# Designs tried in a protein design run: peptides against a protein of PDB entry 4ASU. Part 281

Target 1, 270 residues: chain A of PDB entry 4ASU
Amino acid sequence: ATLKDITRRLKSIKNIQKITKSMKMVAAAKYARAERELKPARVYGVGSLALYEKADIKTPEDKKKHLIIGVSSDRGLCGAIHSSVAKQMKSEAANLAAAGKEVKIIGVGDKIRSILHRTHSDQFLVTFKEVGRRPPTFGDASVIALELLNSGYEFDEGSIIFNRFRSVISYKTEEKPIFSLDTISSAESMSIYDDIDADVLRNYQEYSLANIIYYSLKESTTSEQSARMTAMDNASKNASEMIDKLTLTFNRTRQAVITKELIEIISGAA
Target 2, 83 residues: chain B of PDB entry 4ASU
Amino acid sequence: FTFASPTQVFFNSANVRQVDVPTQTGAFGILAAHVPTLQVLRPGLVVVHAEDGTTSKYFVSSGSVTVNADSSVQLLAEEAVTL

## One batch from the design tools (peptide; made by RFdiffusion4, then SolubleMPNN)

Design b2_p26_7_s3 (from b2_p26_7, 22 letters changed)
Fold by OpenDDE base, seed 5:
Structure b2_p26_7_s3 (fold): chain B 270 residues (1-270), chain C 83 residues (1-83), chain A 26 residues (1-26)
Amino acid sequence: as target 1 above (270 residues)
Amino acid sequence: as target 2 above (83 residues)
Amino acid sequence: DELEEALARRREEEERARRLREAIER
């Protein structure tokens, strides 16, 4: 490579490093907000899931329709965030299919579709785009829940798969159950709950879905911003190392050119 | 007793004496060992009676309330404000 | 002022919800 080529590459990498540092700071600010907003959202979401845990709602084995909801976003540059969710979705879909279940998929965020569409196109019901540009709100979750309920797919049971935030350096892909209205209403364990009006139960289920989706979005967003911050830090470090290597190469190449020129001067003077 | 909105937590696994909730079927008081039930909130007042005799009032827009067999209660409002 | 802010927030949420619905692909 010529000195000019090395210099151009150095300039390019230095610019990339500036961009990645800036992106790290933006991700850090978004992470701090997301973590703060996750605290109440977790209490709220865990509270909504408490019914399903306490009632021990079971889907009869003869029921075959299963819905998988994958939660991520549209935005890249966040390490394994999307691939982790997609991997678990694939595994779950394969296991359910092997058990003779019908599987349909909903993607929250375009990245899930991007990863799974080629292999699972026939199983996709709907994909929600424009996820992850702004912090998720309960209104967003309600829209998703409503669209799910209006999809016309009469699932018996489902799974919501998302990245749960653990720490700034750790997330875990988790699965939470989703039950249809019919599954809840027919569950033997629900017999202890007083005469629940069908309309009340329907409305309750709408809230439950919205609550769980909201919770999953908050967990996923916090995990994503943290992972992005780490990814941008790593990119900045890698750029720094490359700058150092190229600078050494530049210096060596420069010395070689100087040496060659000196030899030419000495040989031409003989 | 857990009482939260998506953005704020008012009670988290707290012990309370009574919670009065506005439901679509009517307002009712949740006491200790209340029968398990699922209800949907209507806009109205939530009144929390603490064990110490203090009373807190909240306005809620909508949401759900769950009373479980283990006497745990989850009051999940879409919007809630302290009064 | 608080009512106007609340109405503005609601309008923003409704517009956001509309955008989300428009971005749904089947």
Scores: peptide ipSAE 0.040, ipTM 0.878, DockQ to the pose 0.430
Fold by OpenDDE base, seed 3:
Structure b2_p26_7_s3 (fold): chain B 270 residues (1-270), chain C 83 residues (1-83), chain A 26 residues (1-26)
Amino acid sequence: as target 1 above (270 residues)
Amino acid sequence: as target 2 above (83 residues)
Amino acid sequence: DELEEALARRREEEERARRLREAIER
């Protein structure tokens, strides 16, 4: 490689390193906000799931329609965040299909569709784009919940799959249940809940779905920003190592050029 | 007793004496050992009576309230403010 | 006051919700 080629490559890598450092700082700021906003969202979301855990709601085995909601975003450069959710969605879909269930998929964020398009395109009901540019709000979750309920797909039960935040260096892909109105109303364990009007139960279920979606979006966002911060840090370190290697190569090549020029002068071949 | 909005937590697994909630079917008081129920909130006043005799008032928008068999209560409002 | 802030948040959420609805692809 010529000195010119090495210099050009060094300039390119230094520019990439500047970009990755900038992206790390942006991810860090978004992470700090997301973590703060996750605290109340977790209490709210766990509170909404308490009924399903305490009532031990079970779907009858004869019920076959299952909905999988995968939660991620539109944005890349965050390590295994999207692939982890997609992997669990694939596993769940395969297990349900083997059990003779009908499976439909909703993708929250374009990356789910991008990963699953080739193998599961026929199972997708809808994909929500424009996810991850701004922190998720309860209004966003309500829009997703309403679209799901108005989709015309009469599921019996479902699974929402998302990355739960543990720490700045750790997340875990988790699943939470969703149930249809009919499944909840017909559950034997719900018989202890007295004086439930059908319209009240419908409205309650709409809120429950929005609450769970909101919670999942907050967990996913916090996990994503932390993973992006780590990925950009690693990219910046890798760029630094490459700069050091190329700088050594540049110095060696420069000395070789000087030596060659001196030999040409001494030999009279100039 | 848990009382939260998407953005704020007011009570988290707290012990309270009574909670008055505005529901679509009417306002009711949740006491200790209240029968399990599910209700939807209407815009209105929530009153929390603590065991120490302190009374706190909140304005809530829409939302849900769950009373479980284990006497746990989840009050989840879309919007809530202290009064 | 807390009420004015809540109303401001709601308006912002409604505008965001509109953008999300416009970005739905089937």
Scores: peptide ipSAE 0.089, ipTM 0.893, DockQ to the pose 0.638
Fold by OpenDDE base, seed 4:
Structure b2_p26_7_s3 (fold): chain B 270 residues (1-270), chain C 83 residues (1-83), chain A 26 residues (1-26)
Amino acid sequence: as target 1 above (270 residues)
Amino acid sequence: as target 2 above (83 residues)
Amino acid sequence: DELEEALARRREEEERARRLREAIER
């Protein structure tokens, strides 16, 4: 490589490093906010899931319609965040299909669709785009919940798959159940609850679904921003190492060029 | 007893004496060992009676309340403010 | 003051929800 080529490459990598450092800083700020907002969201979401855990709601085996909700975002450069969710969605869909269930998919964030488009296009009901530009709100979750309920797909049970935040360096892809109104109302374990008006139960389920979706979005966002921060840090370090290596190569090449020029001058071969 | 909005936690697995909640069907008081029930909140006043005798008032917009057989209660409001 | 802040947040969320609804591709 000529000195000019090395210099050009050095300039390019230095520019990339500046971009990745800037992106790291932006991700860090978003992460700090997301982590703060996750605290109440976790209490809220876990509180909504408490019924399903305590009532041990089970879907009858004869019920065949299953909904998978994959939660991620539209934004890349966050390591394995999207691929992890998609991998678990694929696994769950395959297991359910093997059990003779009908599977439909909702993607929250365009990245899910981009990964699953070829293999699962026929199972997609809807994809929500423009996810991840701003922190998710309860209103966002309510819109998703409403669209799900109005999709015309009468699922019996479902799975919401998202990345749960553990720490700045760790997330885990997890699944939580969702149930249809009919499944909840027909559950034997619900018999201990007083006569619940059908309209009340419907409204309750709408809130429950919105709550769970909101929780999943907050967990996903926090995990994503943390992973992006780490990815950008790693990219910046890798760029630094490449800069150092290329700088050494540049110096060696420069010395060789100077030596050659000196020899040419001394030999009169110029 | 857990009482939260999407953005704020007021009580997290706390022991309380009584919680008065506004529901679409009326208002009811949640006492210890209340019968399991599911209700939807209407806009109104939530009153939490703590074990120490303190009373806290909150305005809620909407949401849900769950009373479980194990006496756990989840009050989940879309919006809630302290009064 | 807390009520006003809650109402302001709600309005912002409603506007965001409207935008999200408009972005739904079937």
Scores: peptide ipSAE 0.079, ipTM 0.889, DockQ to the pose 0.621
Fold by OpenDDE base, seed 1:
Structure b2_p26_7_s3 (fold): chain B 270 residues (1-270), chain C 83 residues (1-83), chain A 26 residues (1-26)
Amino acid sequence: as target 1 above (270 residues)
Amino acid sequence: as target 2 above (83 residues)
Amino acid sequence: DELEEALARRREEEERARRLREAIER
């Protein structure tokens, strides 16, 4: 490589390093906010799931319709965030299909569709775009819940798949169950709840769905921003190492050129 | 007893004596060892009676209350404010 | 001032909900 080529490459990598450093700072600010907002959202979301966990709601084997909701975002440069959710969605869909279940998919965030559209296009009901530009609100979750309930797909049970935040360096892809009104109403374990009006139970279920979606969005957002911060840090470090290597190469190449010129002068080869 | 909104936690796995909740069918008091039930909240007043005799008042919008067989209670409001 | 802020927040939420509904792809 000529000195000119090395210099051009150095300039390019230095520019990349500046961009990745800036993106790291932006991700760090968004992470700090998301982590603060996740604390109450987790208590709220876990509270919403408590009934279903304690009641041990079982779906009868004759019920075949299963809904998978994958939660991520539209935004890249966050490591394995999207691929982890998509991998678990694929695994769950395959397991359910092997059990003779009908599977439909909802994608929250465009990245789920981008990964799964080739293999699972016929199973998609809807994809929600414009996810991840702004922190999710309960209103956003309510819109998603309403669209799901109005989709015309009468699922019996479902799975919501999202990245649960553990720490700044760790997330785990998890699954939480969702149930239809009919499944809840028919569950033997619900018999202990006396005098539940059908309208009350419907309203409760609609609210619960919105709650679970909201919780999943908050966990996903926190995990994503943390992962993006880490990815941008790693990119910045890799750029730094490459700059150091190229600088050494530049110096060696320059010395070789000078040495060659000196030899030509000394040898009288004008 | 857990009482939370999407943005704020008021009680997290606390022990309380009684919680008065506004439901669509009317206001009722949840005592210790109340029969399991599910209700939907209407806009109104929540009153929490702590074991120490302290009473706290909240205004809530829509939401739900769940009383489980294990006597755990989840009060989840879309919006809630301390009064 | 609190009412105006609450109304502004509600308008922002409604506009967000509108944008989310418009971004639904089937």
Scores: peptide ipSAE 0.078, ipTM 0.875, DockQ to the pose 0.398

Design b2_p26_7_s4 (from b2_p26_7, 18 letters changed)
Fold by OpenDDE base, seed 1:
Structure b2_p26_7_s4 (fold): chain B 270 residues (1-270), chain C 83 residues (1-83), chain A 26 residues (1-26)
Amino acid sequence: as target 1 above (270 residues)
Amino acid sequence: as target 2 above (83 residues)
Amino acid sequence: SEVERAARRRAEEEERAARLRAAIEA
């Protein structure tokens, strides 16, 4: 490569490094906020799931309709955040299909659709876009819950798949159950709950769904911002290493050119 | 006893004597060994009675309350404020 | 033209995005 080529490449990589450093700082700020907001959201969300864990709600085998909600965002450059969710969605869908279940999919965030549209387009009910630009609110979760409940799809049970935040360097893709009103109302284990009015149970279920969606969004957001921060840091380090290598190459090439020119001068060939 | 909103935690797995909740079917007190039940909240006053006899008051908008067979209670309000 | 400038900017942004993705994924 000529000195000019090396210089051009150096300039390009230095620009990338500046961008990735800037993006890292932005991601860090968003992460700090997300982590702070996740603390109460986790208590709230885990509290909402307590009933289902304690009641051990089961869906009869003759019930075939299963809903999968995948939670991610519209935003890229965050490592394996989206692909991890999509991978688990695919696995779950395949397992359910093998068990003779009908599977429908809801995507929260456009990235789920972008990954799965070719292979699972016929299973999608809806995709929620404009996720990840701003922190998710309970209002957002309520809208998603309402849309699901009003979709007309009468699922028996379902699963919500999202990345649970573990630490700044770790997340885990997890699945939590969702149940239809009919499944909850007919569950044998629910018989111990005193005189539950049908209207009360319906309203309770609406809150439960909104609660788990909200929780999943908060976990997902925190995981995503952390992963993005890490990805940008890695990119910045990689750029730094490339700059160092190219700088050495530049120096060597420059010396070679100088040496050649000197030889030509001395030899009179120039 | 857990009492939280999406944005704030008031009690996390705490032991309390009694919790008074405003439900759509009426206000009732949750005592130790209360029968399992599910209710939805109406806007109103929540009163938490601590074991030491102290009381704390909260205003809630809506949400749910769950009393489980193991005596665990989850009070989950959409919005809640300390009074 | 403004269109050519816009096209050039888009191409540069796409190239920049591609380089960024490559740097992140490498």
Scores: peptide ipSAE 0.008, ipTM 0.820, DockQ to the pose 0.019
Fold by OpenDDE base, seed 4:
Structure b2_p26_7_s4 (fold): chain B 270 residues (1-270), chain C 83 residues (1-83), chain A 26 residues (1-26)
Amino acid sequence: as target 1 above (270 residues)
Amino acid sequence: as target 2 above (83 residues)
Amino acid sequence: SEVERAARRRAEEEERAARLRAAIEA
């Protein structure tokens, strides 16, 4: 490679390093906020899921309609965040199909659709875009919940798949159940609850859905920002190593050129 | 007893004596070993009676309350403020 | 690397977005 080529590469990589460092800082700031906001959101979301865990709601086998909600974002450069969700969605969809269930998919974030579109396009109901630019709000979750409820797909049971935040270096893709009003109302385990007005139960389920979606968004966001921060850090380190290697190559090449020129001068060949 | 909004936690797995909640069907008091129930909150006053005799008041907008068979309670308000 | 290409695209998008925001705030 010529000195010019090496210099061009060095400049390019240095620019990339600057970008990745900047992105790391942005991700770090977003992560710190997301983690703070996740604390109450987790209590809130786990609280909403408590009924389902305690009541051990089972969907009858004759119920065939299953909804999979994959939660991620529109934004890349966050390691395996999207692929992990998509992988679990695929696995779940395959398992449900093998069990004779009808499966429909909702993607929260465009990346889910991008990954699954070719293989699962017929199963997609809707994809929510513009996810990940701003921290998710309860309003956002409510909009998603309402859109889902108004989609016309009357699911019996569903699965919401998202990355649960563990630590700055760890997340886990998890699945939580969602249930239709009919499934909850007909569940034997619900018999211990007092006679609940149908309207009350409907409203309760609407809140529950919004709550769970909100929770999943907060977990996903925190996981994503953490993963992005790590990815950008790794990219910055890799760029640094490449800069060092290229710098050495540059220096060696420069020395060779100088040596050649000196030899030409000394030999009188110029 | 858990009482939270999406953005704030007021109680997390706490032991309380009684919680008065405003529901669409009316206000009711949740005591220890209350019958399992699901309710939807109406805008109104939540009163938490702690075991130490302290009483805390909150205004809530909407949400849900769950009383489980194991006496666990989840009060989840869309918005809540301390009074 | 895909990361480098993506980082470059994102930087360009962010710069474009920043220009757009500046234009809207103006």
Scores: peptide ipSAE 0.015, ipTM 0.826, DockQ to the pose 0.028
Fold by OpenDDE base, seed 5:
Structure b2_p26_7_s4 (fold): chain B 270 residues (1-270), chain C 83 residues (1-83), chain A 26 residues (1-26)
Amino acid sequence: as target 1 above (270 residues)
Amino acid sequence: as target 2 above (83 residues)
Amino acid sequence: SEVERAARRRAEEEERAARLRAAIEA
């Protein structure tokens, strides 16, 4: 490679490094906020799931409509965040299909659609965009919940798939159940709640869905920002290593050129 | 007893004597061994009676309250503030 | 008051939710 080629490559990598460093700092700030906001959100969301864990709600085998909600975001450059969710969605969809279930998919964040649209286009009901630019709010979750409930798809049971935050270096893709109002109302395990007004139960279910979605968004966001921070750090380190290697190559090449020129001058060959 | 909003936790798996909640069907007190129920919150006053006799008051907006068979309670308000 | 602050937060979230609705697509 010529000195000019090496210099051009160095400039390019240095620019990339600047970008990745900047993105790392932004991700770090967003991560710190997300982690703080996740603490109450987790208590809130886990609290909302408590009923379903305790009631052991079962969907009858004759009920075949299953909804998969994949939770991620619109933004890339966050390692395996989106692919992990998509992988589990695919696995769940395949398992449900093998069990004779009808599967529909909702994507929270455009990246889910981007990954799965070609293979699962017919199963997609809706994709929610504009996810990941700002921290998710309960209002956002409520909009998603409302749209889902008003989609006209009468699912019996569902699965919400998202990345649960463990630590700055670890997340786990998890699945939580979503139940339709009809499934909840008809569940034998809910017999201890039989005196509940139907309108109350409907409203309760709407809140429950919004709560779970909110929780999943907060877990996902925290996981994503952490993963992005790590990814950008790795990219910055890789760029640094490449810069060092190219700098050495540049110096060696420059010395060789100078030596050649000196030899030509001394020999009178130029 | 768990009492939280999306942004704040007031009680997390705490033991309390009684919780008074404002529901759409009417306000009621949740005591020990209360029958299992699901309710939706209306804007109003939540009063938490601790085992030590202390009382805390909160304003809540919408939300839900769950009383489980195991006597665990989840009070989940969309918005809540200490009064 | 703290109640007024909570109401304001909700109003802000509703405004954001309205913007989000415009971004929903199939």
Scores: peptide ipSAE 0.010, ipTM 0.832, DockQ to the pose 0.577
Fold by OpenDDE base, seed 2:
Structure b2_p26_7_s4 (fold): chain B 270 residues (1-270), chain C 83 residues (1-83), chain A 26 residues (1-26)
Amino acid sequence: as target 1 above (270 residues)
Amino acid sequence: as target 2 above (83 residues)
Amino acid sequence: SEVERAARRRAEEEERAARLRAAIEA
């Protein structure tokens, strides 16, 4: 490679490094906010899931309709965030299909669709786009919940799959249950909750759905920003290493050129 | 007793004496060992009576309250403010 | 008032929800 070629490559990689460093800083700022907002959201979301854990809601085996909600975003450059969710969705869908269940899918974030569209296009009910530019709000979750409720798909049970935030360097893809009104109302374990009005239970479940979606969005966002920060840091480090290597190559090549020129001068070769 | 909104936690697994909640079916007090129930909240006042005798008041816009068999309570409000 | 602040937050959430719905319908 000529000095000119090396210089061009150096310039290109330096520019990439600047971009990745900038993106890291942006991700870091978003992560810090997301982590702060996740604290109450986790308490809130876990609180909403408490009923299902304590009541041990069971879906009868004869019920065949299962909904999978995958939660991620529209934005790339965040490592395995989207692929982890998609992988879990695929696994769950395959397991349910093997059990003779009908599976439908909702994607929160365009990346889920981009990954699963070719293999699961017929199972998609809806994909929510424009996710990840702004921190998710309860209103956003409510819109998603409402769309699900209005979709006309009468599922028996469901699964919401998202990345739970563990630390700045760790997330875990998790699954939480979603139950239909019919499933929750018919559950034997709910018998201890006597004299629950049907309208109350409906409202409760609709609210619970929004709560769980909100929680999943907050976990997902925090995980994503953290993963993006890490990914951009790694990219910046890789760029730095490449710059160092190319700089060494440049220096060696330059020395060789100078030596050649000196020899030409000394030899009288034009 | 857990009391939270999407953006704020007021109580997290706390022991309280009594919680008064505004439900769609009427306001009622949740005492220790209250029977399991599910209710949805109407806009109104939540009053938390702590074991130390302190009373805290909150306004809630909507939400849910769950009383479990183990006497755990989850009060989840869409919006809540301290009064 | 604290109630007014809560109402304002709710209104903002509703506006965001409406924008999201519009984006989905688009």
Scores: peptide ipSAE 0.026, ipTM 0.867, DockQ to the pose 0.523; fails the geometry check

